# Peptides against a protein of PDB entry 4KTY, part 156

Target 1, 266 residues: chain A of PDB entry 4KTY
Amino acid sequence: YVLNDIGVIFYGEVNDIKTRSWSYGQFEDGILDTCLYVMDRAQMDLSGRGNPIKVSRVGSAMVNAKDDEGVLVGSWDNIYAYGVPPSAWTGSVDILLEYRSSENPVRYGQCWVFAGVFNTFLRCLGIPARIVTNYFSAHDNDANLQMDIFLEEDGNVNSKLTKDSVWNYHCWNEAWMTRPDLPVGFGGWQAVDSTPQENSDGMYRCGPASVQAIKHGHVCFQFDAPFVFAEVNSDLIYITAKKDGTHVVENVDATHIGKLIVTKQI

## One batch from the design tools (peptide; made by RFdiffusion4, then SolubleMPNN)

Design b2_p22_8_s3 (from b2_p22_8, 12 letters changed)
Fold by OpenDDE base, seed 2:
Structure b2_p22_8_s3 (fold): chain B 266 residues (1-266), chain A 22 residues (1-22)
Amino acid sequence: as target 1 above (266 residues)
Amino acid sequence: MSKEQKEKAIKELIEKASKHDI
């Protein structure tokens, strides 16, 4: 299996799909050593390092800097004065080598940077991986599998009540592995995400979630299947907050979230 | 709720939450 050193990441909007080249550099000098160092910083035991389930879950935590001083600091405020703007990165190599040299989190990343670095990490460790882009990606923060959109009586979004959010696009990874911890048929591609979105059992991590389980609505399967299901399948619930404090469901839209999921065929 | 109202609400959600640089 020839692991491509250069990838393409899809971004933009569903009606204006854009592509960015990304150098993974999994064969560059020092990159394997850095991936091993990431697992050392995670205090990952030697017995776990041969298990792609454990490795991908640890990688999803450690590619972000939250909880554990991992590789990348996320920023979405357009203020990058203390690092490199997310848009300036062209590949994983400089990020990983900076992390290894400084022993401190690298600034800054957004979803495609997290996905790019995580793809390098997975590939470097012999886990087949690809980047996935979801257009209209939900961020369910209350684990109800719905996007609750609270509206004022004038139809504007009530930002105080509306906690859930929608990305115009979001990038994560799929990693290929067997899932002996799941029923037969739920191996293969597993969704894993290193963008620090939600806390999963004490850490900002996501996956591995079986893509087959998600496609069939098996959200009870470890790990983080409800969250990944919500990213691609959440119903939009439009709720008018009345001045009297009552809430009225005005509309339900089951077709908006996950409008397009794009990945390279491997 | 009109189609335009839904589109406006989604756009507002995206603009508030989805601050990608690219």
Scores: peptide ipSAE 0.355, ipTM 0.876, DockQ to the pose 0.436
Fold by OpenDDE base, seed 1:
Order: sequence, then C-alpha cells, then structure tokens
Structure b2_p22_8_s3 (fold): chain B 266 residues (1-266), chain A 22 residues (1-22)
Amino acid sequence: as target 1 above (266 residues)
Amino acid sequence: MSKEQKEKAIKELIEKASKHDI
C-alpha cells in the first residue's frame, strides 16, 4: 500500500467492469517536494504534518482546486479546450510536477484522476492508501441519507425537483490510520475523497470517515460520515409529483446504491 | 411501480448526471 508505484483503477459499469493502469510515481524526483509544497500552500501547521487525520483531511481539500487554488480543476462537461482531457492522464507525476512548476491548478480531472493524485500524496507521506470504486454511487446533496427521485405522472424524472444524483461509478481513497479521536474499533481504513462534491465545514473536502463506523451505521463520528454513508447506502425514494402539488411515495429501494464496491487487493 | 419503470428512472438519472470521460 505504500511501496507500489503502479496501480489499477476500476471503472465502467457494474455489469462491465473495466480497469485502467495508473502510475502513482511517489518515488519520482520532485514528487515528495511537491507534496510538501501542497501542505505549505494549505498553510498547514508543522505540528499537524505528523498526524494522518489532519494530513488526509488537508489532502482531500488541496487535491481539488476549489477554495484554495489546489492541484486539480474538475471538468465533466466534455469541454477541455484550456487543458488536458481527464482521460489523457496516465499517472500522478506529470500533474504534480506541473502544479509545482506553474504554482497554478492543473486542468483537468475527474474522480479517478483526483483519486490517483490523492493516492500518490498519501503514499508519498507514508500513509497506506488505496483507491476504491463504488458502482451506483449516490451524491446526496442534503445529507438526509436517501436519494429522492421525483417522477412526473408519466414516470419520467422531474429534473427540477430531483436534486440528488447517481454516478454509474465513483472513485475515492481509503487511508489506513488509527483514530484516537473516535471510539475503540473505528480505526483502520478511512474513506477520504478529493473529488469536489460537497462542502464540509467551509471547504470542498471529505473525510477521514471510518469505514468500520459506516459499515455499522454509525454516522455521528467525524468526518463526513453521513455523506460517505449516503454514497454507499442511500435508499432510493421514488416520489410521484402530482399536478395538484401532492407528493406520493411510489417505491423505496434499499438495494441499488453501493451495489458493488471494488478495490485492488495488494 | 414495475421493475422496468425503476430501471428506466435510474438510467435517466445516471444519464442526466455528469458523465465520466471514461
């Protein structure tokens, strides 16, 4: 989890799983210097740099460009005219070295690019890390632990009322650490995500959230456990919006979100 | 609600969401 410089990222569909090679390059020249520079740009206190909880939380903020002129600009509109298309990247090294040289955010990333760069950052700083792919990944915008799907009377989705969304797949990271700030048993793998999805206490960041806590339905523990729980466990609530303004719950599906979670065993 | 109606709604929801480049 720290020594491997080449990885595999899972993507595609739950019924057609695909793999992409990714070079982490955590031992390449200038990469450690760039990871230190990222923490300097975050104005991270030196006393915090030895704490994997603080480092992973700062990394989740700084690998995206939002709020703080961090490493990567996301784009999902298929317009990449002012940078590199997300699919053109093959590893973290070129991205991190461009960021260090230009001192400006690098264009462009999507979830696997964010996860690849963040995995390099974590491993470079001695934090055991892996990439996780979730198929049917929910994006819950109101942290209500459900995916509200508003339907017209004809059964089509009402896109004005439906605020929540579902990715066919989403990639994030798990980082291995102790959690002395949590109850006993909630150390180990922690979910962390640098893809800018939701605001977490004033910044686009996510985690560390205890995988063990989430697996047992404990969403009351820091950080961002409700959001990560929703990504993997949200109930689909099918709501018909009637012409009279009434809402009728037509169906609840507790089995669709997080249908498959895949990570490379190393 | 039929299985087919649910599958159609999910497909539409995914298609309306941001698309990955890969």
Scores: peptide ipSAE 0.364, ipTM 0.872, DockQ to the pose 0.448
Fold by OpenDDE base, seed 3:
Structure b2_p22_8_s3 (fold): chain B 266 residues (1-266), chain A 22 residues (1-22)
Amino acid sequence: as target 1 above (266 residues)
Amino acid sequence: MSKEQKEKAIKELIEKASKHDI
């Protein structure tokens, strides 16, 4: 994990899995210095820099530009006139070096770009890390651990009422660490995400959330376990908005979200 | 709710709410 400088990112559809090469470049000149600079910009205390829990949480905030002028500006609107289209990036090195040189957020990223840069950051700092792709990844924005899909009587989605969303795929990171702040058994892989999705205690960040805790339905453990649980295990709730203004639950589907979670093992 | 109705709704949800370049 730490020593591999080239990776594969999974993307596409659950029925049409695609792969993209990504150069992490964690050993290239200036990359470690840039990762240290990122922690300096975050005003991270020196005592915290040896703690993978703190480092991964700070990294999840700082790899995105929100709140703190971090590394990457996200864009999903197909308007990339003021930067590089997310699909044009092939690795982390150019992004990190541009950030270090310009001292301004780099444009633009989407989930695999965020995950690629964050993977470099973690590996540079000696934290074993991998990219994970979740197919049918939920984005719960009201913290109810379900995906509320509001339908018109004709069966079309009511976009005004439907706030929650589903990514066809989403990429985040898993970082390996001990969790002395959690009960025994919840160390190991921790989900961390630098794609700006939801606010976590005042910042767009996510994790570290114990993968073991999530797998066993323990959403009470720090950090952001409910959100990560929802990404991989939300029930789809189909709600018909009637013409009379009433809402009726028509169906519940517990099998759709998190259909496939893929990571490179090698 | 039919399977086809659910599949239609999911597809519409993904298309409207989520977009990637790749």
Scores: peptide ipSAE 0.325, ipTM 0.862, DockQ to the pose 0.434
Fold by OpenDDE base, seed 4:
Structure b2_p22_8_s3 (fold): chain B 266 residues (1-266), chain A 22 residues (1-22)
Amino acid sequence: as target 1 above (266 residues)
Amino acid sequence: MSKEQKEKAIKELIEKASKHDI
């Protein structure tokens, strides 16, 4: 994990899995210095920089530009006139070097770009990391561990009744670390996400969330375990909005979200 | 709900949400 400077990112649809090469370049000139600079911009104390929990959480915040003028500006509006389209990036190096040179957020990223850059950051700092792609990834905005799908009486979706959404796929990172702050057995892979999805204790960041804790339904453990749990395991709640303003649960589907989670094994 | 209705709803939900460029 730490030594591999080229990766594959899975994307597309669950029925049409695609792969993209990504150059992490964690050993390229200036990349380590940029990762240190990122931590400097985060005002991270030196004592914290040896703690993968703190580093991954700071990295999660700082790889996105929100709150803290971090590395990447996310854009999903297909308006990339003031930067590089997310699809044009092929690796982390150019992004990180641009950030270091300009001292301004780099435009633009989407999940795989965030995950790619964050993977470089983690690996550069000696944290074993991998990219994970989740197909049918929920974005639970209500923190209720459910994905509410509101339907009109005609069966069309009413997207105005919830902020919950589903990505056809989403990419985040898993970082390997011990979790002395958690019960025994919840170390190992930790989900961390730098794509600015939700605010976590005042910043757009996510994790580290224990993959083992989530896998066993322990969403009470820091950090952001409910959100990550929802991404991979939210129940789809199909709700018909009646003309009288009543809501009727028509169906629950516990099998749709997180249909496939793919990561490179090496 | 039928399978078709669910698949339609999910598709529509994904279509109404932000999309990745790839």
Scores: peptide ipSAE 0.332, ipTM 0.871, DockQ to the pose 0.450

Design b2_p22_8_s4 (from b2_p22_8, 11 letters changed)
Fold by OpenDDE base, seed 4:
Formats: sequence, C-alpha cells, structure tokens
Structure b2_p22_8_s4 (fold): chain B 266 residues (1-266), chain A 22 residues (1-22)
Amino acid sequence: as target 1 above (266 residues)
Amino acid sequence: MTKEQKEKALKELIKKASTHDI
C-alpha cells in the first residue's frame, strides 16, 4: 500500500530527465470528501464505488473537465489567463479543494498535473497508484497502433495526412487491482490516464488497461489497451506521399516510441 | 530515407507536454 503523500514526477527529455516534487495530500482534510464528490458528480452508483476497475475508469474521465465538468481543464496553448498555469501547481490538494469549493473545473492542467491529481484520487480511495512517465509517448489518433509520419517527395513533413503525434514525454498512472474481467495473469498494474487525449466509448478517459496484457501484445482486452499500447510501442512509420497520391513506406522505426518509461519505485 | 530526414520529420511531430516552463 503506497502511503506516500509526496511523490516525484519525471519529466523533460529522455536525454535530460528532470524530476518534480508533487504533494498528493490524499490524507489532507477535505480530500476524501472531494474524491467522493467527484464520484457523485459522475453519478457513480454506490455499488460501483468499491470496484477499482469502475473507480479508476470514472476517475480517468472525471479528473479531466471534458464531457462531465470534471476536475481539471487542460491547456496546451499557453493561455493561462483565466486560471493557474500548469507549472504553478505543486500538488493535488489545492486543485481538489478548489474543485470542491467552486463546483467548477479548475484551470489549468497538463499531463503531470492530471497524473498528480489522479494519483491522489486513486490513493485516497485506497487504490495503490503510481505515476508513470513515458518519453517519446505516441498519440495514436486513428487507432492503427502506428505513428504515421507523412513526408512529401521533398522530404518535408505533411502534417495534414495524419493527426498522430508524439509527446516528448507523457505522464499517466498505473493503478494496482485485480482484473476478474480479464484472463488470469492480467491483474496487477493497470494503466489509467486522465489527460484528455482520446475519446473512449463516448468520453475522454483511458483505462484501466492491463500492463501485463499490453506487455504481451494483448491489445484486445478492455479498456483502451490499443491506445496505451500505441503510447509505449507504436512503430514510427515514415511514409512518402507521392504526387500521384500513392503512399510508400520508406522506413519503420520500432525503437523510438516508449524509449524510456520511468516510475518511482514503490 | 536519410537519417537526417527521419530526425527532422520526427522533430516536427514532437509536441511538448509542458508548454509552460516547469
């Protein structure tokens, strides 16, 4: 059981790994009540609140403000005038307490802020959780398990042919739970992500995806295993778009995505 | 495709997770 109320989040570049302290504050006054309030706002059935699968999935949706007026508004456009810049946060407590007090989404988060708040939520509800940082984290937008890189014949990137992208790093959570809904052996660490990246069955949420399933290429298991697999193991596909409209695969790099995955040892 | 072409292409598609300095 992870009782640590202070964590370290890894960020930066794969060749310049940085660390940031984060106060989870899962035992601070009002935090449990806020986590319960989050589940109330999600209209989560009381019977489901004891199920870490349901709780983590709801948490992944509700820690972001998309769809459901959840906890955090993401911003990646450098417009922070209507809230707190993501870098100004030092822990989850102020965010969660602001959410509970205002009953409105808190501005603003980026991946480590989402992961920090989500880690608090999970831990507060008795779910062992940790933050994971993936360097060169793919964002597969078309669910093809590839990171497509389109080039014109001149070698310039054509960014219009795909929405796929790579984060220099991305932070998400792993939550420890049994997965009775999956085959034996796919319990344990489950990837869950509250950063609003992709729509999963109607909501911006991600997971729980079995880390063991993903590690063994079992992307068919619920939830969002293809997306999480792509984040850590997408092949970079370099495609030349010819003037005649044909696409030619020029190169495949299976080694770049997920180049380093870092988590604090529990 | 040259190494340089790949590196250039990838660099253009890398998004910064932290757009605000942390």
Scores: peptide ipSAE 0.449, ipTM 0.895, DockQ to the pose 0.337
Fold by OpenDDE base, seed 3:
Structure b2_p22_8_s4 (fold): chain B 266 residues (1-266), chain A 22 residues (1-22)
Amino acid sequence: as target 1 above (266 residues)
Amino acid sequence: MTKEQKEKALKELIKKASTHDI
């Protein structure tokens, strides 16, 4: 979890699972210095740098460029003219060293690139970490813990009313730590995500959210447990928007979101 | 609603995490 420099990232479709190698390179020259620099850019106090809760939360913010001129700019529009296509990256080292040298966000990342760089950051700082891939990963935009699919009377999706979306897959990280800020039993693996999806208390960040808490339906615990719960457990709610402005629930599907969650056993 | 209607609607909501081959 800390000593392995090379990983495997799962991607593709639930019925066509693919893997790629990723070089974390947490022991390569300049990588520790870059991770310290990232925390310096975040203006993280020295006392907080020894706390994996604070470090993982700051890392989730700083691995993306939003809000704070962090490490990676995300792009999902298939336009990469001003940087490197996300698929061209083979590991974290080049990205982190470019960030340290240029002192500007590196272009471009997608979820596995964010997860790869964040995994390096966590491991470099002595936090056991792994990448997790969720197939049919919900993106809840309104924090209602469900995926609302609004349909016209003809059965087509109403794009104005439907705000939520589903990734065919999404990669994030789990970091191992104690959670003295939570009830007993909610330590261990914590979900953390550096892919800029939602604002969490003023910044694009996510976690640490207790995996045990989420598995037991405890969404009231810090940080971002509702969002992570929704990613893996949202019900699909099919709603017909009537011409009179009424909404009718046509169907509920509790089995589609989070259909498969995969991580490499290390 | 039919299974086909649900599958169609869900497909419209699915984003590709990888926008090109990786």
Scores: peptide ipSAE 0.491, ipTM 0.919, DockQ to the pose 0.311
Fold by OpenDDE base, seed 1:
Structure b2_p22_8_s4 (fold): chain B 266 residues (1-266), chain A 22 residues (1-22)
Amino acid sequence: as target 1 above (266 residues)
Amino acid sequence: MTKEQKEKALKELIKKASTHDI
């Protein structure tokens, strides 16, 4: 989890699982210095740099370019004219070295690119880390722990009322650490995500969220546990919006979100 | 609500994580 410099990222569909090789390159020349530079750009206090909770939270913010001129610009519009298409990247090294040299955000990333770069960052700093792929990953926009699907009376989705969405797959990271800030038993793997999805206390960041807490339905613990819980456990709520303005729950489905979670065992 | 209606609605909510072939 720290010493392996080449990985495999799972992607594709739940019924057609695919794998992509990714070079983390955490031992390549200039990569550790770039990770230190990222923490300097975040204005991170020296006293915090030895704390994996603070480091992983800062890393989740700084691997994306939102708010703070961090490492990667995300693009999902299929327009890559001002940078490198997300699929052209084969590892973290070129991205991190470009960021250090240019002092500007690198274009472009999608979830596996964010997860790949963030995995390098964590491993460089001695934090055991892995990439996780969730198939049918919910994006809950209102933090209600549900995927609210508003339907017209004809059964088509009402796109004005329906704010939530589902990724066919999503990649994030798990980092291994103790959580002295949480109750006993909620250390170990912590979910952290650098893909800019939702605002967390004023910045596009996510985690560390205790995987054990989430598995037991404990969403009251810092950080971002409700959002990560929703990604893997949201119920699909099918709601018919009537012409009279009333809403009727037609169906609840607890079986689709988080249908498969995959990580490489090393 | 039929299974087919649910599957149709869910398909409309699914975003592709990769918009470029990987």
Scores: peptide ipSAE 0.489, ipTM 0.902, DockQ to the pose 0.315
Fold by OpenDDE base, seed 2:
Structure b2_p22_8_s4 (fold): chain B 266 residues (1-266), chain A 22 residues (1-22)
Amino acid sequence: as target 1 above (266 residues)
Amino acid sequence: MTKEQKEKALKELIKKASTHDI
C-alpha cells in the first residue's frame, strides 16, 4: 500500500463500473515537503505528527479547503472557469506542488480527486492507505442513520423537506493503523474522508472511523462512525407529507445504500 | 407506493459525484 505510487480509482455506476488511473507520486520531489507543509498550515504540534489517528484526522480536514485554507476546493456545479476541472487531474503531484507554491487552495476537486490527494498524503507520511469507492453512497445530513425521502401526495419528492441525498458513487480512503483509543479488535483499516460533506466537531473532516466498528454497527466509536455507517448502510425511508402536516411512512428499503463497495486489493 | 414511484424518487435523490465527464 505505502510503496505504490500509482493506483486505480473505481467510479461510474454499479452496473457500469469504470476505472481511472491515478498517480500518487508520494516519492516525487517536493511532495514530502508539501505534506509537512500541510501539517504546518494545520498548526499541528510535533508530538501529534507521529500519531496516525491525529495525522489522518488532520489530513481529512486539510485536503479540503474549507475552514482552514486546505489543499483543494470542491466544485459540483460544473463551473471550473477559475481553475482546473476535476476530470483533468491525473494525479496528486501537480495539485500538491501548486498548493505548496501558491500557498492557496487549488481548484477544483471532486471525491476521487480528494481521495487521490489524501491517499498521497497518507502514503507519503508512511500510513498504509487505499481508496474505496461506494456505489449508492448516502449523505446523511441530520445524523439519524436514515435516508428520509419526503414525498408530496402526488409522489414527487418534496425538496424542501428532503435534506438527505445519495451519491451515485463516492470515494474515500481507508488508512491502516492501531486504535489504542478503541476496544481491542477495532484497529486495522479506518475510513477517512477529505471530501467536505459534513461538519465534524467544528470542521469539514471525517474519520478515522474503524471499518470493523462500522461492519458490526458500533457507531458510538470515534470518529464519525455514524456518518460513515450511514454512507454504507442507511435505510431509504419513503415518507409522504400529507396536506394536514402529518407524515406517513410508505416504504422502507434496506437494499440500495452501499450496494457495492470496491477497493483495489494488493 | 408503487415500485415505479420509489424508483423515480430514488433517481431524484441521486446526485452525480462527477459533474464533469471523467
Scores: peptide ipSAE 0.485, ipTM 0.899, DockQ to the pose 0.320

## One batch from the design tools (peptide; made by RFdiffusion4, then SolubleMPNN)

Design b2_p23_1_s1 (from b2_p23_1, 14 letters changed)
Fold by OpenDDE base, seed 4:
Structure b2_p23_1_s1 (fold): chain B 266 residues (1-266), chain A 23 residues (1-23)
Amino acid sequence: as target 1 above (266 residues)
Amino acid sequence: SLPDQHKLSDEFFVKLKKELDAK
């Protein structure tokens, strides 16, 4: 989880699982220096740099460019005219070295690019980390732990009534650490996500969220447990918006979100 | 074309609901 410098990232669809190789390159020249530079840009105190909780949270913020001129600019519009298409990246090294050299955010990334770079960052700093792919990954925008799908009376979707959405797949990271800030038993793997999805206490960041806590339905523990829980456990709630303004729950599907979660144990 | 990672479409959920309702 720390020594492997090349990995496999799962993507595609649940019925058409695909893999791509990713070179983490945590031992390549300049990469550790760049990771330290990232923490410098985050104005992270030296005392905090030895704390994997703080480091992973800062990393989740800084690997994306939002808020803090971090490493990667995300783009999902299939227009990548001012940078490199996300699919063209094959590893973290070029991205991190470009960031260090230019001192400007690198364009562009999607979830696996963020996860790849974040994995390098974590591993460089001695934090065991792996990439997780979640198929049918919910994006709960209003923190209600459900995926709302609003329908008109004719059965068509009204997408204006919610900002909730579902990714075909989403990649994030799990980092291994103790959690002295949580009750006993909630250490170990922590979900952390550098893909900019939701604001978490003022920044686009996510985690560390205890995987064990989430697995057992404990969403009250820091950080961002409700969001991560929703990514993998949200029920699809089909709500008909009536002409009179009333909302009627027509159906619930608890089987699709987080249908498959894949990680390579390396 | 859609990017590798993309949000599921409205049409997807309409279809999915129809399948659900048929069960």
Scores: peptide ipSAE 0.650, ipTM 0.951, DockQ to the pose 0.608
Fold by OpenDDE base, seed 5:
Structure b2_p23_1_s1 (fold): chain B 266 residues (1-266), chain A 23 residues (1-23)
Amino acid sequence: as target 1 above (266 residues)
Amino acid sequence: SLPDQHKLSDEFFVKLKKELDAK
């Protein structure tokens, strides 16, 4: 997982799966220096740089520009003035070298760009890593492990009350490490995400969350397990807001969120 | 047009609920 410098990222729809090539370039000139520079900008002490738990968590924060002038600025409004459209990137090298040269965040990224750059960062530092694509990926905004869809009595969505959302697809990373801070059996693959979605203890970051813990419903384990669990296992809860101000659960769908999760095995 | 990665629309969920209710 550390040695591959070119990869494939899955995207599109569950019924129309697509792939794009991505050059990680972790062995290219200046890339390791840039990864070290990223950790310097994060003000990581030397002792922490040898700990994959700390490195992956800091990486999840620093690959996005929020909070700390990190690597990438996200944009999802289909207007990419003053930068490069997310679809124009073909690999991590140009992005990382631009960041190192300009010392300013690079514009623009979406989930696969964040995941691609983060994958380079992890692999460059000797952490085995891969990209995961989740179709129908939920964004739980209130940490209740549900996708709450509020409806008016006429059946239309109440956008004011509906704070949760679902991506058509979302990409994040899994990093391989031991977890001595967790009970035995919850090491191995850890979900980490550099796409800025939710604030985690003061910063836009996510993980490492034990994949084994998530699979077994252990959402109490650090870090950000409830959020990652919700991304792949939220029920769709349809709630009607009545005229009298009461909320009534109309229906529940447990079959759509996380319907397909794809990971390249090599 | 919508960006490559995008949030699912309100209309999508309304349609999905109708299908669910019909079961």
Scores: peptide ipSAE 0.643, ipTM 0.950, DockQ to the pose 0.604
Fold by OpenDDE base, seed 1:
Structure b2_p23_1_s1 (fold): chain B 266 residues (1-266), chain A 23 residues (1-23)
Amino acid sequence: as target 1 above (266 residues)
Amino acid sequence: SLPDQHKLSDEFFVKLKKELDAK
C-alpha cells in the first residue's frame, strides 16, 4: 500500500472489465519534493502535515486544479488540444514533475489519472492508499442520496430537470488512517476523491469518508459521506414530469448503482 | 467516440427502465 510503485487500475464496463498499468513512482527523484510543494501551495500549516485526515483532505483538493491551481485539469469532452490526452499518461511522475517545474496545472486528466496522482501523493506522505473503481458510479448533485431520472410523458429523459448523472465507471482512492474524530470502529479505509465533482465546504474535494460508516449507512459523519454513499448506493428513481407540473415516481431500481466495486491490493 | 470515462446516456436509462418495467 506504500511500497509498491507500479499498480493496476480497473476501468471499462461491468461486462467488459479492463485494466491499465500505472506507475506511481513515489520513490523517483523530485516526487516527494513535489508532494511537499503541493502542500505548500495549499498553504497547509506545518502542524497539520502530520495528520492524515488533513493531508488527505488537502490532497483531494489540490490534485485537481479547481479553486487553487492544483495539479490536474480534468477534461471529458474528447478535445485535448492544449495538453496531453488522459489516456496517454502512464504514471504520476511526469505529471507531478511538470507541475513542479511549470507551477501551473497539468492538462489533462480523467478519474484514473486523478486517482493515480493522488495515490502517489498519499503514498509519498506515508499514507497507505489504493485505488477503487466503481462501475455505474452515481453523481448526486442535490444531496438527496438518489439518482433522480426525470422523464417526459412520452418516456424520454427530461434533461433539463435531470441534474444527477451516472459515470460508466469512476475511480477514487481509499486511504488508511485512524479517525479519532469519529466514533469507534470507523477508522481504517477512508474514501478520498480528487476528481472534481462536487463542492465540499467551499472547494472541490471529497473525503476522507469512513468506508465502514458508509457500509453501515452512517452518512452523518465527516467528510462528504452522503456524496460517497450516493456514488455506490443510490437508487435510480424514475420520475415522470406531468404536463400539469406534478411529478410521479414511476419506478425504482436499487440494483444498478455501484453494481461492481473493484480494488486491487497493489 | 466517447471519452474513456463518460456519463451514461439518456438512451441507456430509457432502455433500462423498459427492462425494469417488464419485470
Scores: peptide ipSAE 0.651, ipTM 0.953, DockQ to the pose 0.610
Fold by OpenDDE base, seed 3:
Structure b2_p23_1_s1 (fold): chain B 266 residues (1-266), chain A 23 residues (1-23)
Amino acid sequence: as target 1 above (266 residues)
Amino acid sequence: SLPDQHKLSDEFFVKLKKELDAK
């Protein structure tokens, strides 16, 4: 989880699982220096740099460019005219070195690119980390722990009312640490996510959220446990929006979100 | 074509609901 510099990232569809290799390169020249530079750019005080809770949270913010001119600019429009297409990246080294050299965000990333770079960052700083792929990954925008799908009376989706969405797959990271800020038993793997999805207390960041807490439905613990829980456990709620403004729940599907979660064992 | 990572379409959910309703 720290010493391996090459990994495998799962992607694709539940019925067509694919893998891609990713070179983390945490031991390559200039990479550790760049990770320290990232923390410098975040203006992280020296006393906090030894705390994996703070480091992973800062990393989740800084690996994306939002808010703080961090490492990667995300793009999902299939038009990558001003940078490198996400699929062209094969590892973290080129991205991190470009960031260090240019001191500007690197274009472009999608979830596995963010996760790959973030994995390098964590491992460089001695934090055991792995990448997790969640198929049918929900994006809850209103923090109600549901995927609300609003339908017109004709059965079509009302895109205006439907704020939540679902990724075909999404990658994030798990980092191993103790959680003295949480009750006993909620240490170990912590979900952290650098893909810019939702604002968390003023910044696009996510985690660390206790995996054990999430597994047991404890969403009251910091950080961002409700969001992570929703990613893997949201019910699909089909709601018909009536012309009179009333909402009627037509059906509920509790089986699709987080249908498959995959991570490398080593 | 769609990007590698993408949001599921409206049509996907309409189809999925039909399958759900049929159960």
Scores: peptide ipSAE 0.645, ipTM 0.951, DockQ to the pose 0.615

